# Peptides against a protein of PDB entry 3HTU, part 36

Target 1, 75 residues: chain A of PDB entry 3HTU
Amino acid sequence: RRPEEWGKLIYQWVSRSGQNNSVFTLYELTNGEDTEDEEFHGLDEATLLRALQALQQEHKAEIITVSDGRGVKFF

## One batch from the design tools (peptide; aimed at target 1 V23 F24 E28)

Design b2_p30_7_s2 (made by RFdiffusion4, then SolubleMPNN; from b2_p30_7, 13 letters changed)
Fold by OpenDDE base, seed 4:
Structure b2_p30_7_s2 (fold): chain B 75 residues (1-75), chain A 30 residues (1-30)
Amino acid sequence: as target 1 above (75 residues)
Amino acid sequence: KEKIEKLKELLKKAASEETRKKLEKEIEKL
């Protein structure tokens, strides 16, 4: 899958689960309990980041960096 | 876990740019 395709799957989950405007760590998106049944569970962080960057270009997400790590807010 | 929650709080506080843009757009519609 291309990054855009992964991004689509991730955003579909966000929308279906009512998680719009929610903030996630990158870890909990791919390793968390809430996404265990999703195809993107277990996705490597590099690919995840590219997927989220694609969503960010569409103004559907904002990647956030702090001193202790990175996360994302969905819109 | 607590560390994840702490990070999430930091991330929530840091979220600004896109949220600001969306808020401004909504304000413009009023």
Scores: peptide ipSAE 0.253, ipTM 0.720, DockQ to the pose 0.048
OpenDDE base, seeds 1, 2, 3, 5: peptide ipSAE 0.028, 0.029, 0.030, 0.034; ipTM 0.505, 0.512, 0.503, 0.514

Design b2_p30_7_s3 (made by RFdiffusion4, then SolubleMPNN; from b2_p30_7, 12 letters changed)
Fold by OpenDDE base, seed 1:
Structure b2_p30_7_s3 (fold): chain B 75 residues (1-75), chain A 30 residues (1-30)
Amino acid sequence: as target 1 above (75 residues)
Amino acid sequence: SERIKRLEELLKNAASEKTRQVLEKEIKKL
């Protein structure tokens, strides 16, 4: 899958689970208990970041970058 | 958002764990 396709899957999960406007760490999305049954569970962080960047271009997410870690807010 | 960017900058310069936690909570509220 391309990063854009992964982004679509991630956003679909966020939407159908009613978690729009939620904030996640990158770890929670791919390693958390809530996503264990999702196809993107276990996705490498580099590909995840590219997927989220694609969503950011569509104004569906905003990546939060701080000196100690990263997160993402979905819209 | 611009507010997130401002809070991120404050997080980078946070001098204590307590301050960092407060700022992180504020980011989550945006």
Scores: peptide ipSAE 0.028, ipTM 0.485, DockQ to the pose 0.098
OpenDDE base, seeds 2, 3, 4, 5: peptide ipSAE 0.026, 0.025, 0.027, 0.026; ipTM 0.495, 0.484, 0.511, 0.554; seed 3 fails the geometry check

Design b2_p30_7_s4 (made by RFdiffusion4, then SolubleMPNN; from b2_p30_7, 13 letters changed)
Fold by OpenDDE base, seed 1:
Structure b2_p30_7_s4 (fold): chain B 75 residues (1-75), chain A 30 residues (1-30)
Amino acid sequence: as target 1 above (75 residues)
Amino acid sequence: DEEIEYLKELLKNAASEETRKRLEEKIKEL
Protein backbone atom coordinates (compact mmCIF):
# COMPACT_ATOMS: atom_id res chain seq x y z
CA ARG B 1 0.00 0.00 0.00
CA ARG B 2 1.03 3.56 -0.64
CA PRO B 3 1.14 6.05 2.23
CA GLU B 4 -1.99 7.73 0.87
CA GLU B 5 -3.83 4.42 0.98
CA TRP B 6 -2.78 3.85 4.57
CA GLY B 7 -3.98 7.34 5.37
CA LYS B 8 -7.37 6.52 3.93
CA LEU B 9 -7.68 3.42 6.11
CA ILE B 10 -6.66 5.33 9.21
CA TYR B 11 -9.08 8.16 8.57
CA GLN B 12 -11.89 5.72 7.87
CA TRP B 13 -11.30 4.16 11.27
CA VAL B 14 -11.31 7.58 12.93
CA SER B 15 -14.59 8.46 11.24
CA ARG B 16 -16.31 5.13 11.92
CA SER B 17 -15.32 5.35 15.57
CA GLY B 18 -16.65 8.88 15.88
CA GLN B 19 -13.25 10.14 16.95
CA ASN B 20 -12.95 13.13 14.66
CA ASN B 21 -11.25 16.01 16.51
CA SER B 22 -9.49 13.48 18.74
CA VAL B 23 -5.75 13.58 19.40
CA PHE B 24 -3.47 10.53 19.29
CA THR B 25 0.19 9.87 19.70
CA LEU B 26 1.71 8.08 16.74
CA TYR B 27 2.37 5.14 19.03
CA GLU B 28 -1.30 4.87 20.01
CA LEU B 29 -2.41 4.55 16.39
CA THR B 30 -0.19 1.57 15.59
CA ASN B 31 0.32 -0.03 19.02
CA GLY B 32 -2.77 0.90 21.00
CA GLU B 33 -5.49 -1.48 22.10
CA ASP B 34 -8.15 0.47 20.22
CA THR B 35 -6.58 -0.35 16.83
CA GLU B 36 -5.60 -3.99 17.41
CA ASP B 37 -8.13 -5.20 14.84
CA GLU B 38 -7.22 -2.62 12.20
CA GLU B 39 -5.03 -3.32 9.17
CA PHE B 40 -2.69 -0.48 10.08
CA HIS B 41 -1.91 -1.90 13.52
CA GLY B 42 1.80 -2.57 13.71
CA LEU B 43 2.59 -0.22 10.84
CA ASP B 44 6.11 1.18 11.02
CA GLU B 45 6.34 4.77 12.20
CA ALA B 46 8.02 6.03 9.05
CA THR B 47 5.18 4.82 6.84
CA LEU B 48 2.61 6.03 9.36
CA LEU B 49 4.12 9.50 9.32
CA ARG B 50 3.96 9.63 5.53
CA ALA B 51 0.33 8.51 5.65
CA LEU B 52 -0.54 11.22 8.15
CA GLN B 53 1.30 13.81 6.09
CA ALA B 54 -0.91 12.88 3.16
CA LEU B 55 -3.99 13.39 5.33
CA GLN B 56 -2.57 16.69 6.51
CA GLN B 57 -2.37 17.93 2.94
CA GLU B 58 -6.08 17.12 2.65
CA HIS B 59 -6.79 19.10 5.84
CA LYS B 60 -8.01 15.92 7.55
CA ALA B 61 -5.25 15.83 10.15
CA GLU B 62 -2.57 17.94 11.77
CA ILE B 63 0.69 16.46 12.99
CA ILE B 64 1.78 17.81 16.36
CA THR B 65 5.45 17.92 17.33
CA VAL B 66 6.57 18.79 20.84
CA SER B 67 9.99 18.70 22.50
CA ASP B 68 10.21 14.92 22.64
CA GLY B 69 7.24 13.41 20.86
CA ARG B 70 4.74 13.52 18.05
CA GLY B 71 0.98 13.26 17.84
CA VAL B 72 -1.84 13.92 15.43
CA LYS B 73 -5.24 15.55 15.58
CA PHE B 74 -7.90 14.38 13.15
CA PHE B 75 -10.60 16.64 11.76
CA ASP A 1 5.22 11.87 27.12
CA GLU A 2 3.50 13.97 29.76
CA GLU A 3 3.62 17.14 27.70
CA ILE A 4 1.86 15.50 24.77
CA GLU A 5 -0.80 14.05 27.05
CA TYR A 6 -1.44 17.46 28.57
CA LEU A 7 -1.70 19.08 25.16
CA LYS A 8 -4.01 16.30 23.98
CA GLU A 9 -6.42 17.07 26.79
CA LEU A 10 -6.35 20.77 25.99
CA LEU A 11 -7.11 20.12 22.34
CA LYS A 12 -9.84 17.59 23.13
CA ASN A 13 -11.57 19.98 25.49
CA ALA A 14 -11.27 23.10 23.37
CA ALA A 15 -14.58 24.95 23.63
CA SER A 16 -14.42 26.63 20.25
CA GLU A 17 -12.66 26.60 16.92
CA GLU A 18 -10.85 29.78 17.89
CA THR A 19 -9.52 28.19 21.08
CA ARG A 20 -8.42 25.11 19.18
CA LYS A 21 -6.58 27.22 16.64
CA ARG A 22 -4.79 29.18 19.33
CA LEU A 23 -3.73 25.98 21.07
CA GLU A 24 -2.46 24.50 17.82
CA GLU A 25 -0.35 27.58 17.17
CA LYS A 26 1.03 27.40 20.69
CA ILE A 27 2.01 23.77 20.18
CA LYS A 28 3.81 24.64 16.95
CA GLU A 29 5.94 27.11 18.87
CA LEU A 30 7.16 24.51 21.35
Scores: peptide ipSAE 0.030, ipTM 0.504, DockQ to the pose 0.101
OpenDDE base, seeds 2, 3, 4, 5: peptide ipSAE 0.029, 0.026, 0.030, 0.029; ipTM 0.487, 0.485, 0.505, 0.508

Design b2_p30_8 (made by RFdiffusion4)
Pose (drawn by RFdiffusion4):
Structure b2_p30_8 (pose): chain A 75 residues (1-75), chain P 30 residues (1-30)
Amino acid sequence: as target 1 above (75 residues)
Amino acid sequence: SSATETLVALAKELRTLQEELEELEKELEE
């Protein structure tokens, strides 16, 4: 599955829960306790990072750099 | 790692505070 297909799915989960301006760690998205039964749970950080970069190009997400890791804000 | 745990805790706290602000804004509009 390509980066942008994961991006669509990631974006749909965020939009439907009312988290349209929420901030997430990349880890919590693929390994957190809220996304356990989500389809993207277990996705590697490299593919996730690319899916997020695709969303950023569509102005649907902003990747945040915080020293020892990565996060993301969705719009 | 401990850094990841700290970042996840701060991100959850920030979401809780955004939800509380949205509830206060709706009450003020009513």

Design b2_p30_8_s2 (made by RFdiffusion4, then SolubleMPNN; from b2_p30_8, 19 letters changed)
Fold by OpenDDE base, seed 2:
Structure b2_p30_8_s2 (fold): chain B 75 residues (1-75), chain A 30 residues (1-30)
Amino acid sequence: as target 1 above (75 residues)
Amino acid sequence: SESLKKLIEEAKKKREEAKRKEEELKELLE
């Protein structure tokens, strides 16, 4: 899958679960209990970032970077 | 094997440590 396709899957999960406007760590998205049954569970961080960046271009997410890590907020 | 078990345990330990750090980060971002 392309990063954009991963982004679509991730955003679909966020939307279906009603978690828009929620903040996630990158770890939660790929390693969290809530996503264990999702296709993107276990996705490598590099690909995840590209996926989220694609969503960010669509104004569907915002990647938040701080000195000690990164998170993402979905819209 | 015992060696494999050790590796698994170490991996679990690292994962838990990372998870805690991620939770702290989450609090910072919220």
Scores: peptide ipSAE 0.028, ipTM 0.532, DockQ to the pose 0.041
OpenDDE base, seeds 1, 3, 4, 5: peptide ipSAE 0.024, 0.022, 0.026, 0.027; ipTM 0.518, 0.497, 0.430, 0.531

Design b2_p30_8_s4 (made by RFdiffusion4, then SolubleMPNN; from b2_p30_8, 15 letters changed)
Fold by OpenDDE base, seed 2:
Structure b2_p30_8_s4 (fold): chain B 75 residues (1-75), chain A 30 residues (1-30)
Amino acid sequence: as target 1 above (75 residues)
Amino acid sequence: SEELEKLIKEAKEERKKLKEEEEKEKKLEE
């Protein structure tokens, strides 16, 4: 899958689960309990980041960078 | 990250408030 396709899957999960406007750590998205049954579970961080960047271009997500970590907010 | 956890918490609280307001609105319209 291309990063954009991963992004689509991730955003679909966010939308279907009603978690729009939520914030996640990057690790939580791919390694958290809530996504264990999703195809993107276990996705490497590099690919995840590219997927989220694709969503960010569509104004569907915002990658958050803080002093000692990164996360993402979905819209 | 403490800062990130704060953002997560704030977002969660905001979503909760939004949900509560939506529920109140639904009840008022019934």
Scores: peptide ipSAE 0.321, ipTM 0.763, DockQ to the pose 0.241
OpenDDE base, seeds 1, 3, 4, 5: peptide ipSAE 0.318, 0.320, 0.319, 0.320; ipTM 0.762, 0.763, 0.763, 0.762

